Peptides against a protein of PDB entry 5FRP. Designs and how they scored, part 50

Target 1, 225 residues: chain A of PDB entry 5FRP
Amino acid sequence: VEWTESIPQIIATREDISKELNQALAKTFIDSDPRVRRTSVMIFNKVPVTEIWKNITNKAIYTSLLHLAREKHKEVRELCINTMAKFYSNSLNEIERTYQNKEIWEIIDTIPSTLYNLYYINDLNINEQVDSVIFEYLLPFEPDNDKRVHRLLTVLSHFDKKAFTSFFAFNARQIKISFAISKYIDFSKFLNNQESMSSSQGPIVMNKYNQTLQWLASGLSDSTK

## One batch from the design tools (peptide; made by RFdiffusion4, then SolubleMPNN)

Design b2_p14_1_s1 (from b2_p14_1, 7 letters changed)
Fold by OpenDDE base, seed 4:
Structure b2_p14_1_s1 (fold): chain B 225 residues (1-225), chain A 14 residues (1-14)
Amino acid sequence: as target 1 above (225 residues)
Amino acid sequence: ELFITPNTLIKKFL
């Protein structure tokens, strides 16, 4: 743990990290201690993306980072998912594609697919987190249409078949959720009117309101789990 | 229309 905690400072102070250090760092991502794995992931959060790309040249580190998305340890997994999504976005924004970094980009370009494939686990907590990182990092709000489309195409260009299927399912779900929210608002407005609530439609709308709420709630993770 | 998940909405507005 202590050794891994020192790595961000080393990366920040040294222009070149030795092959040996990279190999040692790669081992920390597969360490049996979740704290070591956590600390290893945190390197990607603490070190600027440009310095990571410069100093972390061992492909195994990036591959291992991606594998932690399916980590059994919840905290490590959650950290990893957020970290890799952020790292992907930062890399797209700050790292130029060159011949020298091509092999690392081949791994990094699979991050979106890796994340979308997590939906197949059918875990509500994972789903919630993946939803969050998609909107925050993978497909962030971009007012420029060309930039937005370019980002979308970039994300999709490396999808595997499962990721595409998940992507379409996600979009279909978003439409359904949007519709449900719209109905929730309409029902809420109706029920907030005393005259409407006292009408013959009152009980009917209340039932639809409750059904809509139940449906919306069923898609939410239990924060206590 | 930005497709917002309930979770994203909750996080953004709550």
Scores: peptide ipSAE 0.008, ipTM 0.497, DockQ to the pose 0.179
Fold by OpenDDE base, seed 3:
Structure b2_p14_1_s1 (fold): chain B 225 residues (1-225), chain A 14 residues (1-14)
Amino acid sequence: as target 1 above (225 residues)
Amino acid sequence: ELFITPNTLIKKFL
C-alpha cells in the first residue's frame, strides 16, 4: 500500500519510469488486497492524463484497470468505473493518436464497450453509475454539433455487438424518459392553472400526471425500462 | 435510428 501510494509522486518527479516500475505497478492492480487495488486506480485520478500516457507504458496496467470495472469489491469497482470513464474522456481531449501509443489506444477505445457491457450485470447501482458516467464523460454536453457527432461516432466506432445492443436500449429508454418528462411538464402547467384544474379535464389530467410521475420515479433508475 | 445525446435530450425540453 505505501509503495503504491508513492507512485504518483514518482511519476510526477521522474521522466523515465523504469520498465521495472511499470511491471511492479501492473502487479498492484491484481493484488489480493482491495486497498492496494484502490490505491492503484487512484493513480489515474492523481496524475494528469498526459503524464499517465507518458509514464505508464505497460498495456497490462490499462487492461487491468478495465477489468476492475467488474470488481467484487464495491468501492474499488465504483472508483474504477468513474476513473476509466474520466480517463477516456480526458484522453480523447488531450492525447494525440500516434504510432507509438497505438496499442494503448486500442485498449482505451474499448472503455465505452466495457462500460455499456456493465448493464448486463443487471445491478441497479451499477446501472445508475453507468448512466451517470455516460452523460458526464462519454457523451458529455457539447453545444457544437460537429464536435458532438464526432464524439458520438468515436464512442461507437469500437463497440462490440453487446455494447451496441445496450446503447440502443439506452437510447430507447432516453426517448421514453424525454417524452414522459415533456408530458409531466405539460400536465404540471395545466394543473397549475386554476381554471384548467376546475374544468372537466382536471381530474383526468391529474390522473395522467400521477401515472407519469410514478412511471418516472420507477423507471429513471432502471436501465431496462 | 435516432442517436440520443444529452444535447438532443435537452433540445426536446427547450
Scores: peptide ipSAE 0.009, ipTM 0.422, DockQ to the pose 0.108
Fold by OpenDDE base, seed 2:
Parts: sequence; C-alpha cells; structure tokens
Structure b2_p14_1_s1 (fold): chain B 225 residues (1-225), chain A 14 residues (1-14)
Amino acid sequence: as target 1 above (225 residues)
Amino acid sequence: ELFITPNTLIKKFL
C-alpha cells in the first residue's frame, strides 16, 4: 500500500518511469488486498492524464484497470467505473493519437463498451452508476451540435454488438422515464387542486399517480444496498 | 429545451 501511494509522486517527479516500475505497478492492480487495488486505481485520479500517458506505458496496467469494473469488492469496482469513464473523457480531450500510443488507445477505446456491457449484470447499483458516468463523462451535455455528434460517433465507433444493444435499451429506457416523470408531474398538479381531487376523476388520478410513482421507484437503486 | 437523446441524434444521422 505505501509503495503504491508513492507512485503519484514518482510520476510527477520523474520523466521516465522505468520498465521495472511499470511492471511492479501492473502487479498492484491484481493484488489480493483490495486496499492495494484501490490505491492503484487512485493513481489515475491523482495524476494528470497527460502524465499517465507519458509514464504508464505497460498495456497490462490499462487492461487490468478495465477488468476491475467487474471487481467483487464494491468500493474498488465503483471507484474503477468512475475512474475509467473520467480517464476516457480526459484522454479524448487531451491526448493526441500517435503511432507511439496507438496500442494504448486500442485499449482505452474499449472503455465505452466495457461500461455499457455492465448493464448485463442486471444490478441496480451498477446500472445507476453506469447511467451517471455516461452523462458525466462518456456523453456529456455539449451545446455545440458538431462536437456532440463527434463525441457520440467516437464513443459508438468501438462498440461491440452487446454494447450497441445496451445503448439502444438505455435510450429506450430514458424515453420511458421521461414520459413517466411528465405524467407524475401532471398527476401531482391535478391532485394539488382541491376541486380536481374532489371530482369523479380524483380517485382515478390517485391510482395512476401511485402506479407511476411505484414504477419510477422500482427503477431506482436502493441507496442503502 | 429538447433533451436530444443520443437516439434522436442517431436517427438524424442514420
């Protein structure tokens, strides 16, 4: 743990991380101690993306990072999912594609597929986290249409078949949720009016309100799990 | 503001 905690400082101070250091770092990502794995993932959060690309040249480190998305340890997994999504976005924004970094980009370009494939686990907490990182890092709100489309095409260009299927399912779910929220608002407005609530439609709208609320709640993760 | 879903964007370009 202490050794891994020192790595961000070493990366910041040394231009050339030795092959040996990269090999040692690669081992920390597969360490039996989840604290070591966590600390290893945190390197990607503590070190600027440009410095990571310069100094971390061992492909195994990036591959191992992606594998931690399915980590058994919840905290490490959650940290990894956020970290890889952020790292992907930062890399797209700050790192040029060169001949020298091509092999690393081939791994990094699989991050969107890796994340979308997590929906197949069918875990509500994982689904919520993936939803969050999609909007925050993969497909952030961009007011410029050309930039937004370019980002979307970049993300989709490396999708596997499963990721595409998940992507379409995700979008379909968003439409359904949007519709349900709109109905929830309409029903709430109706029920907040005393005249409307006392009308013959009052009980009917109340039932629809409750059904809509239950449906919306069923799609949300239990924050206590 | 119409939240253009990625699906709406894909339908515009595909």
Scores: peptide ipSAE 0.011, ipTM 0.437, DockQ to the pose 0.043
Fold by OpenDDE base, seed 5:
Structure b2_p14_1_s1 (fold): chain B 225 residues (1-225), chain A 14 residues (1-14)
Amino acid sequence: as target 1 above (225 residues)
Amino acid sequence: ELFITPNTLIKKFL
């Protein structure tokens, strides 16, 4: 843990990280201690993306980072998912594609697919987190149409078949949720009117309201878990 | 139409 905690400072102060240091760092990502793995992931949060790309040249580190998205340890997994999404976005914004970094880009370009494939785990907490990082980092709101389309095409360009299927399912779900929320609002407005509530439609709308609420709630993770 | 996930909605209204 202590050694790994020193790595951000080393990266910041040294221009050339030795092959040996890269190899040692790669081992920390697969360490049996979740604290070590956590600290290793945090390097990507503490060090500027440009310095990461410059100094971390061992492909195994990037591959191992992506593997932690399916980590058993919840905290490490959650940190990893957030970190890899952010790192992907920062890399797209700040790192040029060159011949020298091609092999690392081949790994980084799989991050969107890796994240969308997490939906197949069918865990509500994971789904919620993936939803969040998609909107925050992968496909953020961009007012420039060309930039928005370019980002979308970039994200999709390396999808596997499962990721594409997940992407379409995700979009379909969003439409359904939007519709359900709209109905929830409409039903709420109706039920808040005393005359409407006392009408013959009152009980019917109340039932629909409850069904809509239950459906919406069923898609949400328990924040306490 | 803003594609809003329940989580995104919650974050916008909180």
Scores: peptide ipSAE 0.008, ipTM 0.493, DockQ to the pose 0.193

Design b2_p14_1_s2 (from b2_p14_1, 6 letters changed)
Fold by OpenDDE base, seed 1:
Parts: C-alpha cells; structure tokens; sequence
Structure b2_p14_1_s2 (fold): chain B 225 residues (1-225), chain A 14 residues (1-14)
C-alpha cells in the first residue's frame, strides 16, 4: 500500500519511469489486498492524464484497470468505473494518437465497450453508475453538433456486439422512461383536479398512476444497498 | 473474481 501511494509522486517528479517500476505497478492491480488495488486505481485520479500516458507504458496496467470494473469488491469496482470513464474522456481531449501510443489506445478505446457491458451484470447500483459516467464522461452534453457526432462515432467505433446491444437497449429504455414520466405527470395533473378525481375515471387513473410509479421506482437503485 | 451474471436486463429492455 505505502509503495503504491508513492507512485503518483514519482510519476509527477520523474520523467522516465523504469520498466521495472511499470512491472511492479502492474502487479499491484492484481494484488489480493483490495486496499492495494484501490490505491493503484487512484494513481489515475491523482496524476495528470498526459503524465500517465508518458510514464505508464506497460499495457498490463491498463488491461488490469479495465478488469477491475468487474471485480467483486464494491469500493474498488465503483472507483474503477468512475476512474476509467474519466480517464477515457481526458485521453480523448488531451492525448494525440501516435504510432508510439497506438497499443495503449487500442486498450483505452475499449473502455466504452467495457462500461456498456456492465449492464449485463443486471445490478441496479452498477447500472446507475454506468448511466452516470456515460452522461458525464463518455457522451457528455455537447452543443456543437459536429463535436457531438464525432464523439458519438468515436465511442461506437470500438463497440463489440454486446456493447452495441446494450447501447440500443439503453436508448430504448430511455425512451420508455421518458414516456412513463410524461404519463406520470399527466396522471398527477388529473388526480390533482378534484372534479377529475371524483369522476368515474378517478379510480382508473389512480391505478394507472400507481402502476407507473411502481414501474419507475423499480428501475431505481436502492441507495441503502 | 469477475462477475458472471445472467443477462436479464438486456432481454427486458429489448
């Protein structure tokens, strides 16, 4: 743990991290102690993206980072998901694609696919987190149409078949949620009117309201879990 | 260990 905690400072102060240091760092990502793995992931949060790309050249580190998105330890997994999404976005914005970094980019370009594949776990907490990082880092709001399209195409260009399926399912779900929210609002307005509530339609709308609410609620994570 | 879980969410959303 202490050794891994020193790595951000080393990366920030030294221009050349040795091959041996990279190899040692790679081992920390697969350490049996979740505290070590957590500290390893934190390197990507503490060090500027440009310095990471410059000094962390061992592919195994990036591959291992992506694997941690599916580990059983909740804290490390959650940290990893946020970290890798942010790192992807920062890399797209700040790192030029060159021949020298091509092999690392091949790994980094799989981050969107890795994240979308987490929906197959069918965990509401994971789903919520993935939803969040998609809108924050992968496909952020961009008013410029050309930039928005370019980002979208970049994200999609490296999807595997499962990620595409997940992407389409996500979008279909969003449409369904939007429709359900609209109906929820309509039912709420109807029920807020005393004349409407006392009408023959009152009980029918109340039932539909409750069903809609239950459906919406069922898609939300329990914050207590 | 990696998560190995059924793909029920995607089946419901498709």
Amino acid sequence: as target 1 above (225 residues)
Amino acid sequence: ELFITPNTLIKKAL
Scores: peptide ipSAE 0.006, ipTM 0.470, DockQ to the pose 0.063
Fold by OpenDDE base, seed 5:
Structure b2_p14_1_s2 (fold): chain B 225 residues (1-225), chain A 14 residues (1-14)
Amino acid sequence: as target 1 above (225 residues)
Amino acid sequence: ELFITPNTLIKKAL
């Protein structure tokens, strides 16, 4: 743990990280201690993206980072998912594609697929987190149409078949959720009116309200878990 | 604000 915690400082102070250091760092991502794995992931959060790309040259580190998205340890997994999504976005924004970094980009370009494939685990907590990082990092709101489309095409260009299927399912779900929220609001407004609530439609709308609420709630993770 | 889904973005790009 202590050794791994020193790595960000080493990267910041040294221009050339030895092959041996990269190899040692790669081992920390697969360490049996989740604290070591966590600390390793945190390197990607503490060190500027440009310095990571410059100094972390061992492909195994990036591959191992992606594998931690399916980590059994919840905290490490959650950290990893956020970290890789952010790192992907930062890399797209700040790192040029060159011949020298091609092999690393081949790995980084699989991050979107890696994240969308997490929906197949069918875990509500994971789903919520993936939803969050998609909107925050992968496909952020961009008012410029050309930039938005370019980002979308970049994300999709490396999808496997499963990721595409997940992507379409995700989008369909978002439409359904949006519709359900709209109906929830409408029903709430109706029921908040005393005259409407006392009408013959009152009980019918109440039932629809409850069904809508239950449907919305069923898609949310338990905040206590 | 209409949540523009990626599908909507694809449809608009296409």
Scores: peptide ipSAE 0.009, ipTM 0.466, DockQ to the pose 0.048
Fold by OpenDDE base, seed 4:
Structure b2_p14_1_s2 (fold): chain B 225 residues (1-225), chain A 14 residues (1-14)
Amino acid sequence: as target 1 above (225 residues)
Amino acid sequence: ELFITPNTLIKKAL
């Protein structure tokens, strides 16, 4: 743990990290201690993306980072998912594609697929995490249409078949949720009117309201679990 | 209209 905690400082201070250090760092991502794995992931959060790309040259580190997205340890997994999504976005924004970094980019370009494939686990907490990082990092709001489309195409261009299917399912779900929210609002407005609530339609709308609410809630993770 | 996931909306609203 202590050794891994020192790595961000080493990367920040040294221009050339030895092959041996990279190899040692790679091992920390597969350490049996979740604290070590956590600390390893945190390197990507503490060190600027440009310095990571410069100094972390061992492909196994990036591959292992992506693998931790399916980590059994909840905290490590959640951290990893957030970290890899952020790292992907930062890389797209700050790192040029060169011949020298091509092999690392081949791994990094799989991050979107890795994330979208997590939906197949069918875990509400994971789904929520993935939903969050998609909108925060993968497909953030971009007012420039060309940039937005370019980002979208970049993300999709490296999708595997499963990720593509997941993407479409996700979009379809968003439409359904949007519709449900609209209904929820309409029902809420109706029920907030005393005259409407006391009408013959009151109980009917209340039932629909409850059904809509239940449906919306069913898609949310239990924050207590 | 930016498809904001309900989860993101709810997290922002909470």
Scores: peptide ipSAE 0.008, ipTM 0.498, DockQ to the pose 0.159
Fold by OpenDDE base, seed 2:
Structure b2_p14_1_s2 (fold): chain B 225 residues (1-225), chain A 14 residues (1-14)
Amino acid sequence: as target 1 above (225 residues)
Amino acid sequence: ELFITPNTLIKKAL
């Protein structure tokens, strides 16, 4: 743990991390102690993306990072999912594609597929986290249409078949949620009017309101779990 | 780990 915690400082101060250091770092990602794995993932959060790409050249580190998205240890997994999504976005924005870094980009370009494939685990907490990182890092709001489309095409260009299926399902869910929220608002407005509430439609709308609320709530993860 | 089939994922999303 202490050794791994020192790595961000070493990367920040040294231009050339030795092959031996990269090999040692690669081992920390597969360490039996979840604290060591956590600390290893945190390197990607503590060190600027440009410094990571410059100093971490061992492919095994990146492949191991992506593998931790399915880690059994909840804290490590959650940290990894956020970290890889952020790292992907930062890499797209700040790292040029060159011949020298091509092999690393081939791994990094699989991050979107890796994330979308997590929906197949059918865990509400994981689903919520993946939803969040998609909106925050993978497909952030971009008012410029050309930039937005370019980002979308970049993300989709390396999708596997399963990721595409998840992508379409995700979009369909968003439309359905949007519709349900709109109906919830309409029903709430109706029920907040005393005359409307006392009308023959009052009980009917109340029932629809409750059904809509239950449906919306059922799609949310339990934050306590 | 229980994996959902693509079809079940779509059905849940719809």
Scores: peptide ipSAE 0.007, ipTM 0.495, DockQ to the pose 0.092

Design b2_p14_1_s3 (from b2_p14_1, 5 letters changed)
Fold by OpenDDE base, seed 4:
Structure b2_p14_1_s3 (fold): chain B 225 residues (1-225), chain A 14 residues (1-14)
Amino acid sequence: as target 1 above (225 residues)
Amino acid sequence: ELFIFPNTLIKKAL
């Protein structure tokens, strides 16, 4: 843990990280201690993306980072998912594709597929987190249409078949959620009016409101788990 | 806020 905690400072101060250091760092991602794995992931959060690409050249580190998305340890997994999504976005924004970094990009370009494939685990907490990182990092809101399309194409260009399926399912779900929220608002407005609530439609709308609320709630993760 | 990708963008991207 202590050694791994020193790595961000080393990367920040040194222009060239030795092959041996990269190899040692790669081992920390597969360490039996979750704290070591966590600290290793945190390197990607503490060090600027440009410095990571410059100094971390061992492919195994990036591959191992992606594997932690399926980590059994919840905290490490959650940190990893957020970290890799952010790292992907930052890399797209700040790192030029060159011949020298091509092999690393081949790994990084699989991050979207890695994330979308997590939906197949069928865990509500994971699903919620993946939803969040998609909107925040993978496919962020961008007012420029050309930039949005370009980002979308970039993300989709490296999808496997399962990721595509998840992508379409995700989009379909978002439409359904949007519709449900709209209905929830409409029903709420209706029920907040005393005259409307006392009308013959009151009980009917109340039932629809409850159904809509239950449906929306069923998609939420249990915060206690 | 829910960000929904318009079907038109998806169709253009595919």
Scores: peptide ipSAE 0.010, ipTM 0.485, DockQ to the pose 0.046
Fold by OpenDDE base, seed 1:
Structure b2_p14_1_s3 (fold): chain B 225 residues (1-225), chain A 14 residues (1-14)
Amino acid sequence: as target 1 above (225 residues)
Amino acid sequence: ELFIFPNTLIKKAL
């Protein structure tokens, strides 16, 4: 743990990290101690993306980072998911694609697929987190149409079959949620009107309101778990 | 335009 905690400082102060250091760092990502794995992931949060790309040249480190998205340890997994999504976004924005970094980019370009494949775990907490990082880092709101389309195409260009399926399912769900929210609002407005509530439709709308609310709530994770 | 609303935002809105 202590050794791994020193790595961000080393990366920040040294221009060249030795092959041996990279190899040692790679081992920390697969360490049996979740604290070590956590600390390893934190390197990607503490060190600027440009310095990571410059100094971390062992592809196994990046591969191992991606594997931690399916980590059994909840804290490590959650940290990894956020970290890898952010790292992907930062890399797209700040790192040029060169011949020298091609192999690393081949790994990094799989981050979107890795994240979308987490939906198949069928865990509401994971789903919520993936939803969050998609909108924050993978497909952020971009008012420029060309940039937005380019980002979308970049993300999709490296999807595996499962990721595509997940992507389409996600989008379909979003449409359904949007519709449900719209109904929720309409029902709420209706029920807030005394005349409408007192009408013959009042009880019917109340029932629909409750059903809509239950449906919306059923898709939400329990924050206590 | 596709309306995309993450669950986290839904939780905040409810």
Scores: peptide ipSAE 0.013, ipTM 0.572, DockQ to the pose 0.232; fails the geometry check
Fold by OpenDDE base, seed 5:
Structure b2_p14_1_s3 (fold): chain B 225 residues (1-225), chain A 14 residues (1-14)
Amino acid sequence: as target 1 above (225 residues)
Amino acid sequence: ELFIFPNTLIKKAL
């Protein structure tokens, strides 16, 4: 753990990280101690993306990072999912595609598929996290239409069949949620009016409100679990 | 939370 904690500073200060250091770092991602794995993932959060690409040249490190998205240890998994999504976004923004980094890009380009494939685990907590990182890092809000389309095409360009299926399902779900929220708001406004509540429609709207609320709640993970 | 790199590898890299 202590050794891995020192790596961000080493990467930041040294231009030439030895092959040996890369090999050693690769081993930390598959360490049996979740604390070591966590610390290894944190390197990607603590070191600028440009320095990561410069100094971490062992492709096994990137492959291992992506693999941790399916880690059994919740904290490591959650950290990994956030980290890889952020790293993907930062890489797209800051790293040029060259012949020299092609092999690493081939791995990084699979991050969107890796994330969308997590929906097949059918875990509500994972689903919520994936939803979050999609909006935050993969497909962030972009007011420029050309940039938005370009980002979308980039993200989709390396999708496998399963990822595409998940993508469409995700979008369909978002539409449904949006409609449900809209209804919830409308019903809430209606029920907040005393005259409306006293009307013949009062009980009907109350029932619809409750149904909508239950549906919305069922899609949310239990934050206590 | 502790990042652990073996001191021996740090010494070789340095």
Scores: peptide ipSAE 0.007, ipTM 0.479, DockQ to the pose 0.014; fails the geometry check
Fold by OpenDDE base, seed 2:
Formats: structure tokens, sequence, C-alpha cells
Structure b2_p14_1_s3 (fold): chain B 225 residues (1-225), chain A 14 residues (1-14)
């Protein structure tokens, strides 16, 4: 743990991280101690993306990072999912594709598929986290249409068949949620009007409101679990 | 914040 915690400082101070250091770092990602694995993932959060790409040249490190998305230890898994999504976005924005880094990009380009494939686990907490990182890092809101389309094409260009299926399901769910929220708002407005509540439609709208609320709530993870 | 991809964008991206 202590050794791994020192790595961000070493990367920041040394321009040339030795092959030996990369090999040692690769081992920390598969360490039996979840604290070591956690600390290893945190390197990607503490070190600027440009410095990571310069100094971490061992492919096994990046591959191991992606595998931790299915980690049994919840905290490590959650950290990994956020970290890889952020790292992907930062890499797209800041790292040029060159012949020298091609092999690393081949791994990094699979991050979107790796994340979308997590929906097949059918865990509400994982689903919520994947939803969050999609909106925050993979496909953030972009008002420029050309930039938005370019990002979308980049993300989709490396999708496997399963990731595409998840993508379409995600989009369909978003539409359904949007409609449900709109209905919830409309029903809330109706119920907040005293005249409307006293009408023959009052009880009917109340029932629909409750059904809509229940449906929306059922799609959310229990924050206590 | 909900971000919905328009069907037209999806069709163009595919």
Amino acid sequence: as target 1 above (225 residues)
Amino acid sequence: ELFIFPNTLIKKAL
C-alpha cells in the first residue's frame, strides 16, 4: 500500500519511469489486498492524463484497470468505473493518437463497451453508476451539434454487439423516464390546484400520480444498499 | 439531468 501510494509522486517527478516500475505497478492491480487495488486505481485520478500516458506504458496496467470494473469489492469496483470513464474522456480531449501509443489506444477505446456491458449484470447500483458516468464522461451534454455527433461516433465506433444493444436499451429507457417525469409534473400541478382536486378528476389523477411516482422510484437504486 | 439522444442522431451515427 505505501509503495503504491508513492507512485503518483514518482510519476510527477520523473520523466522516465523504468520498465521495472511499470511491471511492479501492474502487479498491484491484481494484488489480493483490495486496499492495494484501490490505491492503484487512484493513480489514474491523482496523476494528470498526459503524465499517465507518458509514464505508464505497460499494456497490462490498462487491461487490469478495465477488469476491475467487475471487481467483487464494491468500493474498488465503483472507483474503477468512475476512474476509467473519466480517464477515457480526458484521453479523448488531451491525448493525440500516434503510432507509439496505438496499442494503448486500442485498449482505451474499449472502455465504452466495457461500461455498457455492465448493464448485463442486472444490478441497480451498477446501472445507476453506469448511467451517471455516461452523462458525465462518455456522452456529456454538448451544445455544439458537430462536436456532439463526433463524440457519439467515436464512442460507438468501438462498440461490440452487446454494447450496441445496451446503448439502444439505455436510450429507450431515457425516453420513458422523460415521459414519466413530464406526467409527474403535470399531475403535481393538477393536484396543487384546489379546484382541480375537488373535481371528479381529482381522485383519478391522484391515483395516476401515485402510479407514476412508484414507477419512477422502482427504477432507482436503494441508496442504503 | 436527462440527456436524450434524438433518433435522428442515432440513425446518423449508425
Scores: peptide ipSAE 0.009, ipTM 0.484, DockQ to the pose 0.047

